Peptides against a protein of PDB entry 6RO1. Designs and how they scored, part 72

Target 1, 216 residues: chain A of PDB entry 6RO1
Amino acid sequence: LGKEIEEYIHKPKYCLPFLQPGRLVKVKNEGDDFGWGVVVNFSKKSNVKPNSGELDPLYVVEVLLRCSKESLKNSATEAAKPAKPDEKGEMQVVPVLVHLLSAISSVRLYIPKDLRPVDNRQSVLKSIQEVQKRFPDGIPLLDPIDDMGIQDQGLKKVIQKVEAFEHRMYSHPLHNDPNLETVYTLCEKKAQIAIDIKSAKRELKKARTVLQMDEL

## One batch from the design tools (peptide; made by RFdiffusion4, then SolubleMPNN)

Design b2_p17_2_s1 (from b2_p17_2, 7 letters changed)
Fold by OpenDDE base, seed 3:
Structure b2_p17_2_s1 (fold): chain B 216 residues (1-216), chain A 17 residues (1-17)
Amino acid sequence: as target 1 above (216 residues)
Amino acid sequence: DLSKYKVLTKEEAKKLL
């Protein structure tokens, strides 16, 4: 279900309008989870499929990501790796293919004009951390229907299945175990809090299109 | 084949960009 939604969101036809400089995005490459980074820019490149001669445009997104310092030594010839949990790491601009975007936030940050200085790149990490502190239940996501305008009936069916699964999980007659009522009330409170957070995140999004560093 | 879904090296990015 969550992965099925990601398969729609990372498609260029849907996500490109939202890849403005300063947009918060998650980047994941197989086993390498970079977590939250910031879009610097994107580019469309003409590519020709070698077997069909068909034009298959490549979309490259430059994302400011927290990388391991070790992976940066050979950054010309080796792909960047995410910082270890115990490592400070270093913020680097990393070129990624657009489908490696696992999530897109409603939040857009101001970024320094010059990202060549290490201090300017590390200041963006501080801004991401301040956003994370403001959103303890996770950074606000773009709604694929209401925010991204995705009209795909397959996605609508996935969302309806998620909502029906959530509703069934919250309506399941395991009500007869007195130990489940406390977990259920906590899950319903957590779900209502998640809905209230989603609605408050939508209202906050309607009110604030750009979070400036002075407002953080 | 750079159509493979990956984090790009600086050299690969320079060839595309």
Scores: peptide ipSAE 0.377, ipTM 0.871, DockQ to the pose 0.025
Fold by OpenDDE base, seed 1:
Structure b2_p17_2_s1 (fold): chain B 216 residues (1-216), chain A 17 residues (1-17)
Amino acid sequence: as target 1 above (216 residues)
Amino acid sequence: DLSKYKVLTKEEAKKLL
């Protein structure tokens, strides 16, 4: 279910309008999860499919990501790697293909005009960490239908299945065990968290920047 | 093959960008 939604949101035809500088995005490459980073810019390049001669445009997104310091030594010839759990890491601008975006946030950050100094890049990490503290249940996502305007019937069916599964998980009468009220309150808290995430998404749609959320 | 899901190297990015 979550993976099926990812297959829609990372498509250029849907995500490009939302890849403005400062947009929070998740980047994942196979087993490498970079977590949340910040869009710096994107570029469209003409590409020709080698076997068909058809034009297949490549979309490269420059994302400020938390990388391992070791992977940055050979950054000319080797792909950057995510910071290890126990590593501080270093924020680096990493060019990624657009289909590596596993999530897109409603949140946008202000970024320094010059990202060449390490301190300017590390300041953005502090801003991401501050957003994560404000959203303990996870950074708010763009809604694929309501925010991104995706009309695909396959996606609508996936979302309906997720909502129906969530509703069944919350409505399942685990009968009469006094320990079940705690499970129901946790499930209702999770449903209320999903509603509060929808509400917080609506407020974040008004508050286009994390700084505007401090005034609300 | 740049059609595959990948993080680009600086050299690959310089060729594309």
Scores: peptide ipSAE 0.374, ipTM 0.860, DockQ to the pose 0.026
Fold by OpenDDE base, seed 5:
Structure b2_p17_2_s1 (fold): chain B 216 residues (1-216), chain A 17 residues (1-17)
Amino acid sequence: as target 1 above (216 residues)
Amino acid sequence: DLSKYKVLTKEEAKKLL
């Protein structure tokens, strides 16, 4: 359910109006969870797909993220990695594709004008940690309907299912049942499998389209 | 293929930005 909402939120047509400097966003790349970072800037690039000639615009978001110090040594040629839980890490501006945004917060932070000094970047980490302390139940998300104005009926049906699930979960005396963690873990696993199947189907469709062009 | 979800290197970002 949450991952089905994510598939709408990270679409450029919906999220770009909310990617202002200082916006809190969550960045996740497969197994690499960076957690909460802060938008610095975004850019639209004209990408021509080499095989179709179709204009597929790429959106790159510069996000201030907590990175492992080790991954930053070769940051020219190697992608940054998230800081380990027990690592202090270093805040770095990391360019990410817009589709790596797993969540967008209603919260915006003031950011230093100059992010070149390490101390200015690390001050933003302190601000993120202060927001996390103010919201013990988690950093507030933008509402995809009320805040983001998404009119998609598929999303509305997903939200109604989430709300009906949450309402059943909060109204059930099982709120203290150890089996809730098992149900959450199973729902997350099902949601991951659904993404993996959708990704695999997209790659298979791309591979078939390329094979059909080599036969013409 | 930059159509895949990825964190960009500084070199990849310089080619795009």
Scores: peptide ipSAE 0.390, ipTM 0.871, DockQ to the pose 0.022
Fold by OpenDDE base, seed 2:
Structure b2_p17_2_s1 (fold): chain B 216 residues (1-216), chain A 17 residues (1-17)
Amino acid sequence: as target 1 above (216 residues)
Amino acid sequence: DLSKYKVLTKEEAKKLL
């Protein structure tokens, strides 16, 4: 389910309009989870598919990521690696292919104009950590339907399955109550309250995203 | 193969960017 949503959001046709400088994004490469970083820039490159000769544009996103200091020593020839949990790491601008974006936040940060100084890059880590403190349940995601405008019926079906699963999971403690109708109305009310909590969390996220832009 | 989902090296980025 989460991975199935990811397969939509990382598609260039959906995510590119949201890859503005300062956008919080999560980057994951197989086993390497960089966590949350900040978009610096993106570029479109013409690529030719080796087998078809068709133009398949590559999208490279420069993301300020928390990297291990060790991986940065050989950063010319070796790919950056995520900082270990116990490591402070170093924030570095890392070029990633767009499909490594596992999540896109509704939050945008102000970034220093010059990211060459280490202190300027590390200041952005402090800003990310401040956002994380303000969102203990996790950094707010863009809604793939409401915010990203994804109209794909496959995604709508995935979301419906997630909502139905969440509904069942929240109704499971109530499935032992013999009053199924009151439980269904309470589950519909609780699913509506969960939708309303998601909506109110979305509105609170929108309001906090605006407030965070003014307070950061 | 740059068609695979990867974190780019500085050298790979210079070839693309």
Scores: peptide ipSAE 0.380, ipTM 0.865, DockQ to the pose 0.026; fails the geometry check

Design b2_p17_2_s2 (from b2_p17_2, 6 letters changed)
Fold by OpenDDE base, seed 1:
Structure b2_p17_2_s2 (fold): chain B 216 residues (1-216), chain A 17 residues (1-17)
Amino acid sequence: as target 1 above (216 residues)
Amino acid sequence: SLSEYEILTKEEAKKLL
């Protein structure tokens, strides 16, 4: 279900309008989870498929990601790797293909105009961490229907299946399984997250309006 | 070639961008 939604969100047709500078995005490459980063920019490259001659444009997103210190040393020759959970890491601008975006947030951050200084890049990490503290249940996602305007009937069917599954989990109290507290706490957290995302979107919109007033 | 990892090095990106 979550992975099926991801297959829609990472498509250039849907996500490109939301890849503005400062957009929070989650980057994952197979086993490498970078977690949340910030969009710096994106570019389009003309690509020709070698077997068909068909023009298949590649979309590269420069994302400020928390990388391992080893990735910094070898950054010319080796692909960036995510910082280990126990590692501080360093924020680096990493070019990724758009389909590596596993999630797109409703949150946008202000980013420094110059990301060449390490301190400016690390300041963005502090901002991400502050957002994560404000959203203990997870950084708010863009709604694929309401925020992204995806009209695909396949996606609508996936969402309906999620809603119907959630409704069945609530309507069939599995009254007798002692392991339910962990599942219920996760589902109540998700429902509370959905309510808190709506309230927090309002508060973030208010806070963004307030931050714009304090800079004036 | 795009690296197998679809995460570009700065040099690869600079050749692509």
Scores: peptide ipSAE 0.093, ipTM 0.683, DockQ to the pose 0.026
Fold by OpenDDE base, seed 2:
Structure b2_p17_2_s2 (fold): chain B 216 residues (1-216), chain A 17 residues (1-17)
Amino acid sequence: as target 1 above (216 residues)
Amino acid sequence: SLSEYEILTKEEAKKLL
């Protein structure tokens, strides 16, 4: 369910209009969770499918990510690795395939124009951490329907199942179903995405209200 | 500070689409 929504969100036809410089995005590559990073830019590369000869464009997003300092020393031959939990890490601009974007925030940061200095890159980490403090329930996500305009009936059915499950979770104390852990892991990812969507809509409304209140 | 970010739910026209 979380993965099923992700499979829509990371599609270029849906996400590219929202990949503005400064957009908060979550990056995951297999077992490597980079967490929240910031879009710098993106590029379209011509790719030829090896079996069909069809042009399948690859989209590469340059994302400012918190990387392990160990991986950066070996960066001539190895892919960047995420910073360890206990590590400060270093913010680096990493080229990421668009399908590795696991989430897209409604938040867009103001970023330094020159990201070559380490201090400018590390300032963006402070801004991400400040946003995380403002959103204790998690950084607000773009709504895949209302914000991203995804009209796919498959996605609508996934979201309806999420909402129906959330409603069922809140209406019945789930304490008695032993399949609950597998359902909870799929439905916590699902409910977490729908809670993240609904909380993101509520927090987006609050954040807009707070941004409007700081103009008074 | 609150001036370091915006809430942007709108798409921007991208020439790469």
Scores: peptide ipSAE 0.262, ipTM 0.764, DockQ to the pose 0.309
Fold by OpenDDE base, seed 4:
Structure b2_p17_2_s2 (fold): chain B 216 residues (1-216), chain A 17 residues (1-17)
Amino acid sequence: as target 1 above (216 residues)
Amino acid sequence: SLSEYEILTKEEAKKLL
């Protein structure tokens, strides 16, 4: 269900209009979870399908991500790796294929014009951490229907199945199945995250109004 | 390298969609 929604939102057709500089995005590459980063820029690469000769454009997003310092030393030969939980890491601009975006936030930060200085990149990490403190229940996501305008009937059916599953889960107290606790804690965290996304979107609309008022 | 990619503006991105 969550993964099925991700399969829609990471499609260039839907996400590209929202990949503006300063947009918060979550990046995951296989086992590597970078967490929340900030869009710097995006680009189109012309790709030719090897079997059809058809142009299949690849979209690459430059995302400012918290990387391990070890991976940066090897950056000439190795892909950037996420910072370990115990390390500070360093913010780096990493080229990311659009399909590796696991989430897109309603939040858009102001970013320094020059990201070459380490201090400017690390200032963006402080801004992400401040947003995370303001949203203890999680950084607010773009709504795939209301914000992103996705009209796909497959997505609508996925959302209806999620809502119907959540409603059935709350209406039937299955008090006795121990395998449900892990699914319940994940679904309660996700339902809480979804309610908190709606509350957090309202608070972000208020807080963005307040942040725009505090800079005035 | 970044030289292999066309940098798209928001307006250019809207024209491609």
Scores: peptide ipSAE 0.021, ipTM 0.570, DockQ to the pose 0.044
Fold by OpenDDE base, seed 5:
Structure b2_p17_2_s2 (fold): chain B 216 residues (1-216), chain A 17 residues (1-17)
Amino acid sequence: as target 1 above (216 residues)
Amino acid sequence: SLSEYEILTKEEAKKLL
């Protein structure tokens, strides 16, 4: 269900209109979870498929991500790695393929014009952390249907299944099933994502007002 | 090929960008 939604939102035909500079996005590659970063820019590149000669457009998104300091030493030859939980890390602009975007926020931050200075990059981390404090339940997501305009019937069926499952979870106090913890951790993450979408749509109305008030 | 890397190195990005 969450992964099925991700398979829609990371498609260029849906997400590109929302990849403006300052957009909050989550980046995940396999086992590497970078968490929340900020879009700097994106580019379209013509790629020739080696086996067909067909032009397949690649979309590269430059995302300001919290990286491990160890990963930065070899950043010419090695892929960036996320900062360890106990590490401060360093914010770096990381070029990622668009399909690595696991989530897109409705929040858009101001970013410094020059991201070459470390202090300017680290200031964006402070801004992300301030947004996270304003949204204790989680950073607000773009609604795939209402905000992103995705008309796919497969996605609508997934959302309806999530809503129907949430309604059943709240209507049945399943007090006694020991398999509840593993289902609860996935369903609390989903119900938290959906409650976070609804509370964060309300708080986005407040925080967009606050971020617009801090830009005034 | 560049299509196999999901997260680009600075050198790969410089060849693309």
Scores: peptide ipSAE 0.095, ipTM 0.715, DockQ to the pose 0.024

Design b2_p17_2_s3 (from b2_p17_2, 7 letters changed)
Fold by OpenDDE base, seed 1:
Structure b2_p17_2_s3 (fold): chain B 216 residues (1-216), chain A 17 residues (1-17)
Amino acid sequence: as target 1 above (216 residues)
Amino acid sequence: TLSEYKILTKEEAKKLL
């Protein structure tokens, strides 16, 4: 279910309008999860498929990501790696193909105009961490239908299945077991989190920047 | 062929960008 939604949102035809500078995005490559980063810019490049001669445009997104310090040493010839859990890491601008975006947030940050100084890049990490503290249940996502305008019937069916599963998980009276109330309270918290994410998305649609959320 | 699913090196990005 979550993975099936990712297969829609990372498509250039849907996500490109939302890849403005300062947009929070998650980057994942195979086993490497970078977590939340910030869009710096994106570029469209003409690519020709070698076997068909068809124009298949590549979309490269420059994302400010928390990388391991080892990734700095070989950054010319080796792909960046995420910071280890116990490592401080360093924020770096990493070029990624757009299909590596596993999530797109409704949140946008102000970014420094010059990201060459380490301190300017690390200031953005502090801003991401501040957003994460404000959203303990997770950083608000863009809604694929209501915010991104995706009309695909396959996606609508996936979302309806998720909502119906959530509704069934909340409407089942698992009678009288004290251990089930804790599971239901966790499930109701997860539904309330989904509702609070929808509410927080509506407020964030008004408050286009994290700084505007401090005034509400 | 840049595999569809790659974090680009600085050299690969410089060739594309």
Scores: peptide ipSAE 0.367, ipTM 0.835, DockQ to the pose 0.025; fails the geometry check
Fold by OpenDDE base, seed 4:
Structure b2_p17_2_s3 (fold): chain B 216 residues (1-216), chain A 17 residues (1-17)
Amino acid sequence: as target 1 above (216 residues)
Amino acid sequence: TLSEYKILTKEEAKKLL
């Protein structure tokens, strides 16, 4: 469900109009979650597919992200990595493909005109943290239908399934917990739980395979 | 080929940008 919505949102056809400077976006690359960053700019580049000669335009978004200081040492040749939970990190402008945007916020920040000074970049982190403090239930997302204007019937069916699932979950008398976890935070938690179940099942399968090897 | 899911290095970005 949340992943199915993400598959619509990150499409250039839908997200590009909302990638203005200062837009809050989440960036995720497989296991690397950068969390919330700020759009600096985007560019369209002509890419020629090597096998077909077809023009497949690449969309690169420069996003100001909280990176690990270690990953920045080799930032010419190595991809930036997210700051560890215990690390302050450093804000860096990271070029990402548009498909790495996992979420787009309704919030836009003012960004410094010059992001070359570290202090100017770190000031944006303070602004993100202030927004996060103002929105304890999570930074507001753009509505894919109402804000982004996505008319895709597949997305509408996904949203209807989310709403119907939530209505069934909240109508169950055991979960009167008034925590207004937005639809998205519940979907993120469910996605995390599904990942954790899948990891635990993989570990259990590995442990059983090891135990079967020790019993042979 | 840039995989559709890639964080670019500064060098890769300079070649594209």
Scores: peptide ipSAE 0.335, ipTM 0.824, DockQ to the pose 0.027
Fold by OpenDDE base, seed 3:
Structure b2_p17_2_s3 (fold): chain B 216 residues (1-216), chain A 17 residues (1-17)
Amino acid sequence: as target 1 above (216 residues)
Amino acid sequence: TLSEYKILTKEEAKKLL
């Protein structure tokens, strides 16, 4: 279900309009989870499929990500790696294919014009961390239907299945298990979190202003 | 062929960009 939604969101036809500079995105490559980063820019590249001669455009997004210090040494020839949980790491601009975007936030940050200085890149990490503190239940996502305008009937069916599963999970009369108050309170907290995320998304959508984090 | 799902090296990015 969550993964099935990701398969729609990361498609260029849906996500490209939302990849403006400062957009919060999650990047994941197989076992490498970078967590939340910030879009710097994106580019469309003409690619020709070698076997068909068909034009298959590649979409490269430059994302400011928290990388391991080891990734800096061979960054010309080796792919960046995420910072270890115990490591401070360093914010680096990493070119990623658009399909590696696992999530797109409704939040858009201001970014420094010059990301060459380490301090300017590390300031963006502080801004991400401050957004994470403001959203303890998780950074608000774009709604694939209401925000991204995805009309795909397959996605609508997936969302209906999620909503029906959530409704069944909340309506299941497990009423007789004494451990259910904890699960119900966690589920109600998760539902209230989902509602509060949806309301915070709506309030953030009303607030069409770039959250200048310095004014709040 | 670049994998459709890859983090690019700076050299790979420079060849594409």
Scores: peptide ipSAE 0.319, ipTM 0.814, DockQ to the pose 0.024
Fold by OpenDDE base, seed 5:
Structure b2_p17_2_s3 (fold): chain B 216 residues (1-216), chain A 17 residues (1-17)
Amino acid sequence: as target 1 above (216 residues)
Amino acid sequence: TLSEYKILTKEEAKKLL
């Protein structure tokens, strides 16, 4: 359910109007969870798919993320990695493809005008941590219908299923029903399988496209 | 082809930016 909502939210058509400087966003890449970061800027790039001539615009979001200090040493040639739980890390501006945004918050922060000084970047981490303290149940999300204006009937059906599930969860005095953990785990597994199938289909499409180029 | 789901290196970002 949550991952089905994510597949709508991270679409440029819907999220770009909300990617203003200071917007809190969650960044996740496969096994690398950066958690909450702050939008610095975004850019649209014309990507011409070499094989179709179709304009597939790439959207790059510069996000201030908590990175491991080790991953930043080779940040020219190596992708940044998230800070370990017990690591302080360092806040760094990381260029992220828009599809890696797993969540968008209603919260916007004031960010320093100059993010070149380490202290200015680390001040933003303090602000994120203050927001997290103010919201013990989690940082508030943009509503995909009411805030983001998404009219997609597929999303509306997903939201109705989430709300009906949450309502059943809150209306059952069995907050301790072991079946709830099983349903969450099954929903997470189903959502992971859906990502893995989508990834595998993309890799298979790339492999087929490469094979078709070697036959010409 | 940049994966539609990638954290970019500074060099990859410079080629795009």
Scores: peptide ipSAE 0.321, ipTM 0.818, DockQ to the pose 0.022; fails the geometry check

Design b2_p17_2_s4 (from b2_p17_2, 6 letters changed)
Fold by OpenDDE base, seed 5:
Structure b2_p17_2_s4 (fold): chain B 216 residues (1-216), chain A 17 residues (1-17)
Amino acid sequence: as target 1 above (216 residues)
Amino acid sequence: MLSSYKVLTKEEAEKLL
């Protein structure tokens, strides 16, 4: 389910309008999870599919990511690797293919105009960490329907399945009590409270995201 | 050939840029 949503959001058709400088994005390459980074820029590159001769444009996004210092030594010939959990790492601008974006945040940070100094890059890490502290339940995601405007019926069906699964998970612990009606009313109240908490968390998240955009 | 699904090296990025 989460992975199926990722298959939509990383498509250039949907994500490009949101890849402004300072946008928080999550980057994952197979087993390498870089976590949250910040978009610096993106570019469209002409590419030709080797097997069909068809034009297949590549989208490269430069993302400021927390990298292992060891991997950065060979960064000319070897791809950067994510910093280990126990490692401080170093913030580096890393070119990534757009489909490696596993998540896009509603948060956009101010970034230094010059990212050549290490201190300027590390200041952005402090800003990311501050955002993470402000969002203990995780950094705000763009809503693929409401914020990204994705009209794909496949995605709508996936979201409906997620919502139905969330609703079932919240209802399942309550099915074992013999007072089914009180439990259903408590489940509906808890689901409504969870929707109201989710909507209030979305509104508080929108309000905090807007307030944090003004404070960051 | 650039793998269609990777973090780019600087050399690969320079070849694309």
Scores: peptide ipSAE 0.093, ipTM 0.697, DockQ to the pose 0.026
Fold by OpenDDE base, seed 4:
Structure b2_p17_2_s4 (fold): chain B 216 residues (1-216), chain A 17 residues (1-17)
Amino acid sequence: as target 1 above (216 residues)
Amino acid sequence: MLSSYKVLTKEEAEKLL
């Protein structure tokens, strides 16, 4: 269900309007979870599929991500890797294909105009960490329907299935199945994330006002 | 063919930009 929502939101037709500089996005490449980063810019390249002649435009998003310092040594020839939990890492602008965006936040940060200095890039990490502290239950997501305006009936059916599952889960206290705890912990995390998105939208409206006031 | 699902190298990005 979460992955099914991701398959909608990462589509260029839906996400591109929200990929402004400073937008918080989550980047995941297979097993590599970079966590939250900040959009720097995006580019569209016209691509033609060699076998069909069909136009398949590629969308590259430059995202400021916390990378392993080791992976950055060969950044010309090797893909950057996420920082390990125990390492500080280094913030780098990493080009990613748009479909690697696993989440898009309602949060948009101010970013330094010059990201060439390490200190300027690392300042953005401090800003991300400050946002994470303000949202202990997780950085608020854009709502696919309300914020992103996705009208896809498939997505609406997925959301309705989630809501109907949540409603059934709360309405039936099936106290006795031990396999429910793992599903409950995931669904409580999701329901908490949904409640927290609503609370976090309210707090973000306050926190965005505060972050604008602390720079004045 | 860029495999549609990857973090790009600098060289791959420069070929795309």
Scores: peptide ipSAE 0.122, ipTM 0.718, DockQ to the pose 0.023; fails the geometry check
Fold by OpenDDE base, seed 3:
Structure b2_p17_2_s4 (fold): chain B 216 residues (1-216), chain A 17 residues (1-17)
Amino acid sequence: as target 1 above (216 residues)
Amino acid sequence: MLSSYKVLTKEEAEKLL
């Protein structure tokens, strides 16, 4: 269900209008989870499908991500890797195919105009960390229906299944399975997170303010 | 051109951008 929602969100036809500079996005490449980064820019490249000769445009988004210092040594020829949990890492602008965006936040940060200085890039990490402190239950996501305007009936059915599953999980007091307290606490946290995300999205939507660094 | 969705190298990005 969550993965099925991601398959809609990362489609260019839906996400591109929201990839403005400063947008918080989550990047995942197979086993490499970069976590939250900040959109710097995006570009469209004309591509041709190798098998059909059809035009298949590629969308590259430059995202400021926390990378391992080791992976940056060969950044010309090797793809960047996420910083290890215990590593400080370094914030680097990484070109990413748009399909690797696993999440898009309602939050948009102010970013320095010049990201060439390491200190300017590292300042953005501090801003991300401050946003994470303000949202202990997780950085607020864009709503695929209410914010992104996705009208796809497949997505609506997935969301209805999630809501019906959540409602059934709350309405069925499986009061008798001791393993259910952990599931219930995770689901209450997830539904409270979903409500708090929805309320925080409504407040952030009412507050059409780019979170300025001075407000963080 | 890239046939798969991935994180790009700098060289791959310079060819695509």
Scores: peptide ipSAE 0.102, ipTM 0.707, DockQ to the pose 0.023
Fold by OpenDDE base, seed 1:
Structure b2_p17_2_s4 (fold): chain B 216 residues (1-216), chain A 17 residues (1-17)
Amino acid sequence: as target 1 above (216 residues)
Amino acid sequence: MLSSYKVLTKEEAEKLL
C-alpha cells in the first residue's frame, strides 16, 4: 500500500510544486536507501526519446544526502552511495532523478546559502537529526490529497484501503497479542518479497523489451 | 540512454545540466 502511494507522489506533475529549497525528502535508489535529505534545487531538462523523437523531459533534483566517504572519492565516475549506519558519512549535494524520491515531508529546513564548505553541509545533517528527534514516530509526510492536491481516483482508492486496514488492525483484539510483532514482521517480510518479485518481473520485462529492440 | 531511475554521477549530471 505505501509503495502504491509512492508511485503517485514521485510523479513530476504532483511533486514539483513541493520541491522548494529546504524541503525534506527521502531518496531511495533500488537497494540504496539514503534516508532523509534536503532539496537544494531542481531543474527540468529537455530530453528527446531516441526511438520516437518525442520530448520526454527529465527532472533532476539536487538533494543534500548523507553519503559514504568512500563513494565520494570517485564521484566523477561512480554514483554516490548512502552512508553505512555506523558511518558518520558526509553530506553531499547529489543529483537524482525525481522519481527516486520515495517520500516528501511537510517539513522545510533553512539551509546555508553556501553549501561548498563541509561544515555548512554537516550543519544540515544536525538539523535533520533534530527533526527526527522531534518526530519519534517518523518525519511527517505531505498528505497526497490534502497537501499535494492529487485528485487521482486510483490514489483515493489506495488511501481508503490503507485507512480501512489500519482501522481493522487497531480494532482487532490481537492488537494486544504478544505474538502480533511476529505476525507483523512476517507480513512485512512477505509484503517486501512480493514487491521485490514484482520489481524483478518489471525489470525483466524492461530488459526483454530493450533486448528485443537491440535485436531489431 | 540514462536509466530513468538513477542517482547521477558528476559527469552524467554535467552532461545533463
Scores: peptide ipSAE 0.197, ipTM 0.755, DockQ to the pose 0.022; fails the geometry check

